# Peptides against a protein of PDB entry 3QIS: the designs that were tried, part 55

Target 1, 334 residues: chain A of PDB entry 3QIS
Amino acid sequence: PSLELSRREFVFENVKFRQLQKEKFQISNNGQVPCHFSFIPKLNDSQYCKPWLRAEPFEGYLEPNETVDISLDVYVSKDSVTILNSGEDKIEDILVLHLDRGKDYFLTISGNYLPSCFGTSLEALCRMKRPIREVPVTKLIDLEEDSFLEKEKSLLQMVPLDEGASERPLQVPKEIWLLVDHLFKYACHQEDLFQTPGMQEELQQIIDCLDTSIPETIPGSNHSVAEALLIFLEALPEPVICYELYQRCLDSAYDPRICRQVISQLPRCHRNVFRYLMAFLRELLKFSEYNSVNANMIATLFTSLLLRPPPNLMARQTPSDRQRAIQFLLGFLL

## One batch from the design tools (peptide; aimed at target 1 K129 V180 D181 N272)

Design b2_p21_8_s2 (made by RFdiffusion4, then SolubleMPNN; from b2_p21_8, 12 letters changed)
Fold by OpenDDE base, seed 2:
Structure b2_p21_8_s2 (fold): chain B 334 residues (1-334), chain A 21 residues (1-21)
Amino acid sequence: as target 1 above (334 residues)
Amino acid sequence: MSFQEMAEAIRPEIEALRAEA
């Protein structure tokens, strides 16, 4: 069997978080026998492609002189955003299109990724005084390294170095401050806030706005701004409540005094973000008559974002653990 | 601190960063 491919090189320019890009090519059976094709893993790979790439169809059957269109879809989710922001991974891959009882065909994938404040650590964002798109990639790496060292120093209760006033971290990331200040000003009376989804186009505009500027006003509907906050919290590499404190939060869930002590042990930026978000959510609950938001709904929604189980425990989370996590957060909303 | 007090304590720093942009 043999195939003819219309294209073998694909370039995905300006790949962004949550923005789908598609490239298409044709495969034709130029042989005299039917053939089965599939994308196969390279030697030592578990998957035929990187997590941000997909082929559709990834397998199929072709009669003699038949032609099929294949779509190559690039989509950066929360699962790939952090490693792309750090430059640990890149928009580069090689696909192997295998022909049963035939030869392999190699496809080259290339492109560039545009960094996002989504999927960046809270520590790095507290040091980041400019929009992420203005920050050189080399400096992003340095900011993540410095952020790791700050987290460790904070956990060890080491005296913060008197960093000069110009190097002082923000109390909370500017992106979180902007999202929450906008919601406080404009969304407290919004019916079904955090219950109605935003518009995908508006979400992309909000992400691009926060990545490229320090806006006076965030674009989009209140629902889109609210969903952008949820997406931001979900995309954090380390949740607002650090994984190290997860079990202690569950164990303290019914003791409000112990809950407050656990939160006091968070790294400075994480603790500030937690307090800022809880203060906002308590303010939002005062408008429950207008926005239809209640403490149980908010606790249920935000618990999955703020108090994530460590990756090693995620598969073991019981309904009881979820209820304890919700109860922990309720103690800060009431 | 109220939410408003916490937000307003940070506002001047964000406005300064915006003015440098």
Scores: peptide ipSAE 0.682, ipTM 0.970, DockQ to the pose 0.821
OpenDDE base, seeds 1, 3, 4, 5: peptide ipSAE 0.673, 0.676, 0.675, 0.678; ipTM 0.969, 0.970, 0.970, 0.970

Design b2_p21_8_s3 (made by RFdiffusion4, then SolubleMPNN; from b2_p21_8, 9 letters changed)
Fold by OpenDDE base, seed 2:
Structure b2_p21_8_s3 (fold): chain B 334 residues (1-334), chain A 21 residues (1-21)
Amino acid sequence: as target 1 above (334 residues)
Amino acid sequence: MSFEEMAEEIKPEIEALRKEA
């Protein structure tokens, strides 16, 4: 069996978080026998491609002289955004198109990624005084390293060194402040806020706006701005409530005094973001007659974003754990 | 602090960054 490929080199320029890109090519059976094709893992890989890449179809049959179009889809989700922002991973891969009882065909994938404030740590964002697209990648790496060290010092109750007033971290990330301030000003009376999805085009505009500027006004509908806040919180490499405090939050869920003590142990940026979000959500609940938002809905929605199980537990959150996590947040909304 | 008090405490820092952009 043999195949002819219309193209073997693919370039994905300016790849962004949540923006789908597609490149297509054709394969043709130029042999005299039916053939089965599949994308196969390289040596030492578990998957035929990186998590941000997909082939469609990834396998199939071709009769003699038959042709099929294959789509190569690049999509950076919350699962790949952090490693791409840090430059730990890149828009580069090699695909192996295997022909059963035949030969391998190699496809080269290349491109560039544009960093996002989405999927960046709260600690790094508190130190980031400019939009992320203005920050050199080398400085992003340094900010993440410094952010980790300062988080550890904060957890150890070590007094931060008196870094000069110019190097003082923000109380909260500018991106969080901008999203929440916009929602407070314009969305408190929005019916079905956080319940109606935004527009995908508007979400991309909001992401690009926060990555490239410090706007006076965020573009898009109130629903799109609300969903952008949810996406931001979901994409955080570490949730607003640090993984280290997860179990203590569940254990304290029915004691409001212990809950407040647990939150007081968060790193400064995480604690400030948590308090800011809870203050906003309590304010939003005053407008429940207009926005149809209630404490149980908000607690249920934000619990999955703010209070995630640690990755190392690999265990699905039990219904009991979920109920405790919701109860923990309810104690800050009521 | 109310939400408004907390927002207004942070706002001057954000407005300063916007002017430096």
Scores: peptide ipSAE 0.622, ipTM 0.961, DockQ to the pose 0.846
OpenDDE base, seeds 1, 3, 4, 5: peptide ipSAE 0.617, 0.615, 0.616, 0.617; ipTM 0.961, 0.960, 0.961, 0.961

Design b2_p21_8_s4 (made by RFdiffusion4, then SolubleMPNN; from b2_p21_8, 10 letters changed)
Fold by OpenDDE base, seed 5:
Structure b2_p21_8_s4 (fold): chain B 334 residues (1-334), chain A 21 residues (1-21)
Amino acid sequence: as target 1 above (334 residues)
Amino acid sequence: ESFEEIFNSIKPEIEKLRAES
């Protein structure tokens, strides 16, 4: 069996978080026998492609003289955004199109990724005084390394940062401040806030706005700005409540005094973000007659974002653990 | 701390960063 491929080289320019790109090519059976094709893993890989790439279809049959279109879809989700932001991974891959009882055909995937404040650590964002697209990639690497070291130091020693006024980290990321500023000013009376989804085009505009500028106003509806805050919190590599404190939050869930002590042990930026968000959400709850927001809805929604189980425990999360996690957040909303 | 106290403590720093852009 043999195949003819219309294209073997694919370039995905300016790949962004949550922006789907598609490239198509055709495969044709120029043989006289039916053939089965599949994308197969390389010798050292468990998957036929990187997590941000997909082929559709990834397998199939071709009759003699049949042609099929294959779509190569590039989509950076929350699962790939952090490793692409750091430059640990890149928009480069090799796909192996295998023909049963035939040859392997190699496809080259290349391109560039544009960094996002989404999927960047709270520690790095607190040090980032400019929009992420203005920060040189070399400086992003340094900011992530310094952020890791400062997180470890803050967990070991509550030492005041004796850093000069120009190098002093922000109390909270500017991106979180801007999202919450908009919601506080314009969304307190918004009916069905956090219950109505945003528009995908507006979400992309909000992400691009936060990645490229320090806006006076965020574009889009209040629903899109609210969903952008949820996406931001979901995409954090380390949740607002650090994984190290997860079990202690569950164990303290019914003691509001111990809950506050656990939060006091968070790294400075995480603690500030947590307090800021809880204060904002308590303010929204005062407008429940207008925005339809209640403490149980907010606690349920934000629990999966703020108090995530460590990756090693995700498969073991019981209904009791989820209820304790919700109860922990309720103690800060009531 | 009230939301307004936390918010107003950070606001001048963000406004400064915006003005430096």
Scores: peptide ipSAE 0.503, ipTM 0.943, DockQ to the pose 0.878
OpenDDE base, seeds 1, 2, 3, 4: peptide ipSAE 0.490, 0.498, 0.492, 0.484; ipTM 0.941, 0.941, 0.940, 0.938

## One batch from the design tools (peptide; aimed at target 1 L170 N272 A279 F280)

Design b2_p22_1 (made by RFdiffusion4)
Pose (drawn by RFdiffusion4):
Order: C-alpha cells, then structure tokens, then sequence
Structure b2_p22_1 (pose): chain A 293 residues (1-134, 168-310, 319-334), chain P 22 residues (1-22)
C-alpha cells in the first residue's frame, strides 16, 4: 500500500467570499497491491478539513497502479465568511490522506483571504465610511448603494426578486462594494436584487437580532406590540429594518409591473430579516406582513 | 413612501460627501 503524489503543498491565493477555487493533484498507487485512500479528521476533530475546504473525491480505491485526480476545492460561503473576515480563521489547514492499513500523507493548505463587506455586521459597517478593502451611518453604505440602484432602475423590473441574477455579476457587485463607492453598481437588476438578498442572508447578526426573534413571534398579532419589539433593536438594526420595510412598500406600488406582491415579499424576506439562532413560520410572515400593510 | 424618500436622500448626501473626500 503506497501512493505517489504529484504535489503535497497547495496555495489558495486571494480567496474571496463566494468565489470558487480549485487546486488539483494526482494520486498514483505506486505499490504492488491495491490500496484504499481517504481523508481523515486530525486527532479529535469531526471533519477532515474546515468548512471552506473540500476534497473531491475524498476517498477511493486504486489498483496498482491506476491514477486519480483529487480536487482540493475552496469555497467561502455564508458559514465561514464572518470568521475569515474577522481573522478568527485563516486560509490554512492540514489534510491527512490516509491509506487503509498504511502510511499517512500530509497535505499543507495555505493562502490568504480578502475580507468582504458581506458577512460583516451592520454595526461595524455603519462605523466604516470607506470601502472595507479600498457619528455612524444610519445604514451601511453598501445596503444603501444596492437599494439606491434598485430604486432608481428596478421599480418597473419584471419579476423583481423572482429571477436569479448572474453568478459572475454577483461577484462583480460584491467586489465592487468591497473596494469602491461607485456611481453605478454593475450588473442587471436581477443581479443587484439577488446581491441584496445575499447581503441580508450573510449578515452575522440578522436585521432582527436573535434575542428579539422569539418576542417578535409572540407579539406577531398586535401591531402596537410588534413596533415596540422593533424599538428594542440597536439603532443600526432598527434603521435597516425600517429602511427595508419602506423600500418594499415602495415596490408594492409598482406590483403591476414588477410582480412584487405581499405574498412573495413575506415568504422571501421573513426568513432573511428574522432568523432563529413550523407554525412559527406563520407568526413570522404575520409579523412582517404587519409592517408591509 | 415619504420615509424612504427622506431617509434615502439623507444617505445620498452622506455618500456624495464620501465620494468627494475620496
């Protein structure tokens, strides 16, 4: 049971939020007998690598002496973007490739991460006047820029918030917001609209903070009480919530053109603005509908 | 929406000021 590896060191340079990278290498069974390989967790872990990293394939069978290409894939999703933004985690790791009844092969992962305004808290973004990778703001300039674009160009956009944008344009929009305060956000209306949804989803703390979540559901049927729960939010969260509710009510006025109705808004935005740490789903859409109407 | 027009305009002034300083 022996393996030959084309390389053991891999570099993921300039890793960005939601931008896929692949570092590929070849494994060859140079032994005399067939072997089984698999990636294993390092002593006392649950997984063989961190969430932003994946091996494809992560296990297999090799006769002497067939070869197999392994793809080491890096993808920073909403699960890891905040800790990598913060520096709590780095683009580094060790993969232990394990031969069943045999040697261990140690693969070193290195590289660097570029922080994004996406996955950054509303509070910190309101405190940053300049782009992240160039008195506090009422709302983060990034969310204002996305909403400003949609308000200007997308009020009559057919199927707004129902048609997915382009992956390339989403990344261009994110990089644009990370590095500039542009005159115009690049990309179609559908891309800008989806980037807004991704922005809300990627927030480390939702627009409606986690501890106020349960109170919102309980209060879902009393509009006076729902508004008061909103008053308990920090200034920036309260402002973003009010700003978005006003923006969505503005879009409802053009529903005959943009097909944006209360049903779709409630089911789309409730889970983004009001996340927990069933029929609560119903009190939640009721909570949000109370503000839209 | 009156609130949106007012609040959004105030943010537009802030963004323009940032652009000028940059």
Amino acid sequence: PSLELSRREFVFENVKFRQLQKEKFQISNNGQVPCHFSFIPKLNDSQYCKPWLRAEPFEGYLEPNETVDISLDVYVSKDSVTILNSGEDKIEDILVLHLDRGKDYFLTISGNYLPSCFGTSLEALCRMKRPIRERPLQVPKEIWLLVDHLFKYACHQEDLFQTPGMQEELQQIIDCLDTSIPETIPGSNHSVAEALLIFLEALPEPVICYELYQRCLDSAYDPRICRQVISQLPRCHRNVFRYLMAFLRELLKFSEYNSVNANMIATLFTSLLLRPPPSDRQRAIQFLLGFLL
Amino acid sequence: DDFLEEFHEEMKEEVDEMRERL

Design b2_p22_1_s1 (made by RFdiffusion4, then SolubleMPNN; from b2_p22_1, 14 letters changed)
Fold by OpenDDE base, seed 1:
Structure b2_p22_1_s1 (fold): chain B 334 residues (1-334), chain A 22 residues (1-22)
Amino acid sequence: as target 1 above (334 residues)
Amino acid sequence: DEFLKKESSKLREEIEEIRKEL
């Protein structure tokens, strides 16, 4: 069996968080026998591609002189955004297109990723006074490393860092403030807020706006701005309630005093973001007659974002654990 | 919320200062 490929080199320029890019190529059976093709893992890999890449179809059958179009889809989700922001991963891969009883065909994937404030740590964003696209990638790495060390210090030492005035971190990331301040100003009376999805194009504009500027106004509908806040919280490498406190939140869920003590033990940035979000959500709940938002809906929605189980416990989350997590947040909304 | 108002006001001042430096 033999295949002809219309292209073998693919360049994905300016890859962004949640922006799908597609490149297509053709494979043709130029042999005299039917053939089966598949993308196969390299010798040391479990998957045929990196998590941000997909081939469609990834396998198939071709009659002699048959041609099929294959789409290479590049999509950076929450699962890949952090490692791409840090430069730990890159827009580079090699795909192996295997022909049954034939040869391998190598496809080269390359490109560049544009960093996002989405998937960046709260600690790094609190230190980041400029839009992320204006920060050199080397400095982003330093900020993430420094922020990790400061998070650990803040967990171990309840001491306010008496940081000198010039390098004082923001109390809350500017990106969160921009989103919440917009929603507070313009969306408190928005019917079905957090219930109606945003527009994908508007979400991309919001992301690009937050990555490249400090806007006076966020573009898009209130629904898109609300969804952008949810996406931001979901994409955090460490959730607003740190993984280390997850179990303690569940254990305390029915004791409001212990719940407040657990939150007081969060790193400064996380604690500030949590308090700021809870204050916003309590304000939003005052307009429930206009926005159709209630405490149970909000607690249910935000629990999955703010109080994520640690990766090692994700597969073991019980309905009881979810109910405790919801109850924990309800104690801050009511 | 008085907390929200107060913290939002401070963050606004800090962000407006940053905007002047950009």
Scores: peptide ipSAE 0.424, ipTM 0.920, DockQ to the pose 0.936
OpenDDE base, seeds 2, 3, 4, 5: peptide ipSAE 0.418, 0.409, 0.414, 0.424; ipTM 0.917, 0.916, 0.918, 0.920

Design b2_p22_1_s2 (made by RFdiffusion4, then SolubleMPNN; from b2_p22_1, 13 letters changed)
Fold by OpenDDE base, seed 2:
Structure b2_p22_1_s2 (fold): chain B 334 residues (1-334), chain A 22 residues (1-22)
Amino acid sequence: as target 1 above (334 residues)
Amino acid sequence: DEFLKKFSSELEKEIEEIRKEL
């Protein structure tokens, strides 16, 4: 079997979080026999591509002189955003298009990723006084390393180093303040807030706005701003309630006094974000007659975002664990 | 909420200081 490929080199410029890019090429059977094609893993890889890349179709049959279009789709989800933000991974890959009893064809994928405040740690964002697109990538790496060390010190209750007044972290990320303060000012009376989905175009505008500027107002509908807050919390590499405290939150779920003690042990930025979000959500609940929002709905929605099981326990989360997690959060909403 | 208003207003000032440096 033999194939002709219309293209073998693909460049994905300015790849962004949640923005799908597509590049197409054709494969043609220029042989005299039917052929089966498939994308196959390289040596030592478990998958034929990186998590942010896919081919569609990834396999198929071609009759002699048949042609098929293949789409190469680049999409950065919450699962790839953090490693791309840090530069640990890059928009580079090699795909192996295999023919059964035939040749291997190599496709080169390249491009550049544009960092996002989505998928960046709360600690790094508290240190980041400029929009992320204005921060040199080398400085983003330093901010993540420094933030990891500061988180560990905070969990150990070590005395904060007297950081000079110029390097003092924000109390919460500016991006969280921008989203929450907008919702507090404009969305408390919004019917079906957190129940109606946002517009995908508006969500992309909000993400781009937060990555590139410190706006006076967030663009888009209240529904899109509300969904952007949910996406932000979901994309955090570590949830607002740190993984180290997950089990203690479940164990304390029916004791409001112990729940408050557990929250007091969070790193400063995480604790501030948690308190700020809970204060906002309690204010939103006062307008339940207008916004149709209730404590059980909010607790159910935000528990999955704020109190995630550690990756090693995620597959083992019981319905009882979920109910305990919801009960923990309810103790801060009521 | 008085806490929410106070906390947000403190953050607004910190962010507005940053905007002046940009």
Scores: peptide ipSAE 0.544, ipTM 0.948, DockQ to the pose 0.802
OpenDDE base, seeds 1, 3, 4, 5: peptide ipSAE 0.537, 0.543, 0.538, 0.536; ipTM 0.948, 0.948, 0.948, 0.947

Design b2_p22_1_s3 (made by RFdiffusion4, then SolubleMPNN; from b2_p22_1, 11 letters changed)
Fold by OpenDDE base, seed 2:
Parts: C-alpha cells; sequence; structure tokens
Structure b2_p22_1_s3 (fold): chain B 334 residues (1-334), chain A 22 residues (1-22)
C-alpha cells in the first residue's frame, strides 16, 4: 500500500487557551490495494499525540484512488494550560501516520503558545503586576518556582524570611478582582446568574482581555463574566483550597469553628481569594429574589471548583465526600 | 457586606497603583 499526503508540515501560530485551531490535509491512496491508516504512538509514548492535539479521523480505510480529509485540531484545555504557560511543554509534536503493511509517514507539528492568566497559580498571579502577555516567559518560570517555595513555607507556618526588597504581592490576583468586582457591581440582579451559560465568543474576549490588559470594565454579558470566573477557578493548577487541606475540610465539614481554623491555615493569597469569593457569594444570595440564586446551588457549583480532591484521590471521591465538601462550603455561605 | 466593600476598595487601590506604574 502507498499514500500521498497533500501536506506534512503544520504550523499553529498564536495558540491560546480554549481557542480551537484547525489545519487540514488530504491523504490519497495512490496504490492498487485498499489500505488501513492509523496514527500510532512513538516508541516511548502511550498516545499518538500530545494532550492538546488530535487528529480527526485518527484511523480509517481507503479504497484505491480514494481521498480523505484529516483535521489536525489544536485545543488547549485546563489539562494542558499550566504546562504550556510555564514552557514545560511547547506547541511541537511529531505524528506517525502508519499504513498497515506499508510505510510510516511523519507529520511535523510546530507553533507558539501565548501564555494565559488562566491555568497560572494564585501565588504567581499575586506577584504579577502586569498582564501575563507583558511578562517575559523566563520571568513566568521564576514566578512559579518562587510561588511554590512560598506556598510550602506558608503551609509549614515557617516564619516569613526577611521581607527583602521583593515587591509586595497583591492580596488577590488582579484578574480575580476584575471578575468579582464586575459581577458585584453589575450582576447581583442578573436573573439565572451562574445558571445560564455565557457566549463562547464573549468568553474568548474576556480571556484575551485579562491576558493582555487591566480593563476598567470586562466585556460581555454578566453570564459570560460569571462563566469566565468559573473557568478561571477550574483552570487553577491548585484549587483555592490547597490539596493539603482537602481531607481536613471534609473532616471538619459539620464543625463551623474547625472549618474557619482550616481556612486560616491556607497560604495568604489562597485564604484571601477564598474569603473574597465567599463574601461576594453571600452578597449575591441577598438578591435571590432577583437572580434566582440559592445557597445549595452555589455550594454545589463552587465546591467542585474550590475544594477539589488531590489528583491521587480524584477517582475515589465518594458521594459522602462530595456531601461533606458541600457542607463545608455551606458553612461560609449561610 | 462591609467586609466585601472594604476589601474590594483595598484591592481597587492595589490595581490603581499598578495602572500608574504601567
Amino acid sequence: as target 1 above (334 residues)
Amino acid sequence: DEFLKKFSEELRKEVEEIRKEL
């Protein structure tokens, strides 16, 4: 069997978080026999491509002189955003298009990723006094490394090392303030807030706005701004309640005094974000007659975002653990 | 909420300081 490929080199310029890019090519059976094609893993890989890439179709049959279009789709989800923001991964891959009883055809994927405040740590964002697109990539790496070290010191209750001439971190990320302050000003009376989805184009505009500027007003509907806050919290590499405190939150869920003590042990930025979000959500609940928002809905929605199980426990979360997590959050909303 | 209003105003000042440095 033999294939002809219309293209073998693909460049994905300016790849962004949640923005789908597509490149298409054709494969043609220029042989005299039917052939089966598939994308196959390289010798040391479990998957035929990186998590941000897919081929559609990834396998198929071609009759003699048949042609099929293959789409190469690049999409950065919450699962790839953090490693791309840090430069640990890049928009580079090699795909192996295997032909059964035939040759391997190599496809080169290249491009560039544009960093996002989505998928960046709360600690790094508190040190980031500029839009992320204005921060040199080398400085993003340093900010994440420094943030990890400060988080560990804060959790261990280590005495703050002398506040040397390091710029004072923000109390919360500017991006969180922009989202929450907008919702507080404009969305408290919005019917079905956090229940109606935003517009995908408006979500992309909000993400691009937060990555590139410090706006006076966030663009889009209140629903899109509300969903952007949910996406931001979901994309955090570590949830607002640190993984180290997850089990203690569940164990304390029915004791409001212990719950407050657990929250007091969060790193400063995480604790400030948690308190700010809870204060906003309690304010939103005062307008329940207008916005149709209730404490059980909000607790259920935000628990999955704020109080995630550690990655090693994610597959083992029981219905009892979920109920305890919801009860923990309810103690801050009521 | 008095805490929300006070804290939001403190955060606003931090962001306005950044905007003056840009």
Scores: peptide ipSAE 0.584, ipTM 0.952, DockQ to the pose 0.788
OpenDDE base, seeds 1, 3, 4, 5: peptide ipSAE 0.574, 0.581, 0.570, 0.575; ipTM 0.951, 0.952, 0.950, 0.950

Design b2_p22_1_s4 (made by RFdiffusion4, then SolubleMPNN; from b2_p22_1, 12 letters changed)
Fold by OpenDDE base, seed 2:
Structure b2_p22_1_s4 (fold): chain B 334 residues (1-334), chain A 22 residues (1-22)
Amino acid sequence: as target 1 above (334 residues)
Amino acid sequence: DPFLKEFSEQLRKEIEEIRKEL
């Protein structure tokens, strides 16, 4: 069996978080026998491609002189955004198109990724005074390394070094302030806030706006701005409540005094973001007659974002653990 | 919330200073 491929080299320029890109090519059976094709893992790989790439179809049969279109889809989700932002991974892959009883055909995937404030740590964003697209990639790496060290010092209750006033981190990321201050000003009376989904085009505009500028006003509907806040919190490499405190939050969920003590042990930026979000959500709940928002809905929605189980425990989260996590957050909303 | 308003206003000033340096 043999195949003819219309293209073997693919370039994905300016790949962004949550923006789907597609490149298509044709494969043709130029042989005289039916053939089965499949994308196969390379030696030592578990999957035929990186997590941000897929082929559709990834396998199939071709009769003699049959042609099929294959789509190569590049999509950066929350699962790939952090490693692409740091430059640990890149928009580079090699696909192996295997022909049963035939040859292997190699496809080269290349391109560039544009960093996002989505999927960047709270500590790095607090140090990042410019939009992320204006920050050199080398400096992003340094900011993440310094972020990790400062988180560890803060957890150990080490006194912050009296860093010069110019190098002081923001109390919260500017991106969080932009989203929350917009919602506080314009969305408190918005019916079905956090219940109605945003528009995908508006979400992309909001992400691009936060990655490239410090706007006076965020574009899009209140629903799109609200969903952008949820996406931001979901995409954090570490949740607003650090993984190290997860179990203590569950254990304290019915004691409001212990809950406040646990939150006081968060790194400064995480603690500030948590307090700011809780203050905003309590203000939003005062307008429940206008926005149809209640404490149980907000607690259920935000608990999954703010109080995630550590990766090693995600598969084992019980209904009791979820209820305790919701109860923990309710103690800050009521 | 008086805390929310005061905290947001402090952050606004810090971010407006950053905008002037860009």
Scores: peptide ipSAE 0.620, ipTM 0.962, DockQ to the pose 0.805
OpenDDE base, seeds 1, 3, 4, 5: peptide ipSAE 0.617, 0.619, 0.623, 0.616; ipTM 0.961, 0.962, 0.962, 0.961; seed 4 fails the geometry check

Design b2_p22_2 (made by RFdiffusion4)
Pose (drawn by RFdiffusion4):
Structure b2_p22_2 (pose): chain A 293 residues (1-134, 168-310, 319-334), chain P 22 residues (1-22)
Amino acid sequence: PSLELSRREFVFENVKFRQLQKEKFQISNNGQVPCHFSFIPKLNDSQYCKPWLRAEPFEGYLEPNETVDISLDVYVSKDSVTILNSGEDKIEDILVLHLDRGKDYFLTISGNYLPSCFGTSLEALCRMKRPIRERPLQVPKEIWLLVDHLFKYACHQEDLFQTPGMQEELQQIIDCLDTSIPETIPGSNHSVAEALLIFLEALPEPVICYELYQRCLDSAYDPRICRQVISQLPRCHRNVFRYLMAFLRELLKFSEYNSVNANMIATLFTSLLLRPPPSDRQRAIQFLLGFLL
Amino acid sequence: SFLDEIRDEMTPIIDKLRESME
């Protein structure tokens, strides 16, 4: 049971939020007998690697002496963007490739991460007046820029918030917001609209903070009480919520053109603005509908 | 509306910041 590896060190340079990278290498069974390989957790872990990293394939069978290409894939999603933004985690790791009844092969993962305004808290973004990778703002300039674009160009956009944008343009929009305060956000209206949804989803703290979440559901049927729960939010969260509710009510005026109705808004934005740490789903859409109407 | 209020307050700030970056 022996393996030959084309390389053991891999570099993921300039890793960005939601931008896929692949570092590929070849495994060859140079032994005399067939072997089984698999990636294993390091002593006392649950997984063989961190969430932003994946091996494809992560296990297999090799006769002497067939070869197999292994793809080491890095993808920073909403699960890891905040800790990598913060520096609580780095683009580094060790993969232990394990021969069943044999040697261990140690693969070193290194590289660097570029922080994004996506996955950054509303509070910190309101405190930063310049792009992240160039008195606080009422709302983060990034969300204002996305909403400002949609307000200007997308009020009559057919199927707004129902058609997915382009992956390439989403990344361009995110990089644009990370590095600039542009005159125009690049990409189609559908891309800008989806980037807004991704922005809300990627927030480390939702627009409606986690501890106020349950109170919102309980209060879902009293508009006086719902508004008061909103008053308990920090200034930046309260402002973003009010700003978005006003924007969505503005879009409802053009529903005959943009097909944006209360039903779609409630089911789309409730889970983004009001996340927990069922029929609660119903009190939640009721909570949000109380503001839209 | 609150939307207009936010846009009226942010526009001059964003423009000045953009011009300073030029």

Design b2_p22_2_s1 (made by RFdiffusion4, then SolubleMPNN; from b2_p22_2, 10 letters changed)
Fold by OpenDDE base, seed 5:
Structure b2_p22_2_s1 (fold): chain B 334 residues (1-334), chain A 22 residues (1-22)
Amino acid sequence: as target 1 above (334 residues)
Amino acid sequence: SFLDEIRKEMKPILEAERAALK
């Protein structure tokens, strides 16, 4: 069996968080026998491609002289954004198109990724006064490494932040501040806030705006700005309530005094973001007659974002654990 | 409130950084 491929090299320029790119090519069976094709893992890989890449179809049959279109889809989700922002991964891959009893065909995937404040740590963003696209990639790596070390020191209640030669960190990330300040100013009376989805085009504009500038006003509807805040919180590599405190939050969920003590043990950036968000959400709840927002809805929505189970416990989360997590947040909203 | 504190503290910092980008 033999295939002809219309193209073998693919370049994905300016790949961004949540922006789908597609490249297409054709495969043709120039043989005299039916061909089964499949994308297969390389020798050391568990998957045929990286998490941000997909082939569609990834397998199939071709009759003699049949042609099929294959789409290569590049999409950076919350699951790939952090490793691409750090430069740990890149927009580079090799796909192996295998023929049953035939040859392997190699496809080269290349391109460039544009970093996002989405999927960047709270600690790094607190040290980042400029938009992420204005920060050299080398400095982004240093900021993530330093931020990890400072998180670990803070959790261990070790030595105060060296007030020395480094620029004083922001109290909260500028991106969270901008989103929340917009919602506080313009969205407190917005009917169905956090219940109505945003527009995809507006979400992309908001992401690009936060990655490239410090806007005076965030573009898009209040619904799109609200959803952008949810996407931001979901994309955090470490949730606002650190994984190390997850179980303690569940255990304390019915004691408001212990809940406050648990939150006091968060790293400074995480603690400030949590307190800032809870203060905003309590303000939003004063306008419940206008915005149809209630404490149970908000607690249910934000629980999955702020108080995520550690990856090792995700498969074991009980309905009781979810109810305790909701109750924990309710103690800060009421 | 803590909301008002953070809004008041961060605003002049972000205005300065925005001005430095222009």
Scores: peptide ipSAE 0.673, ipTM 0.974, DockQ to the pose 0.865
OpenDDE base, seeds 1, 2, 3, 4: peptide ipSAE 0.669, 0.673, 0.673, 0.612; ipTM 0.974, 0.974, 0.974, 0.967

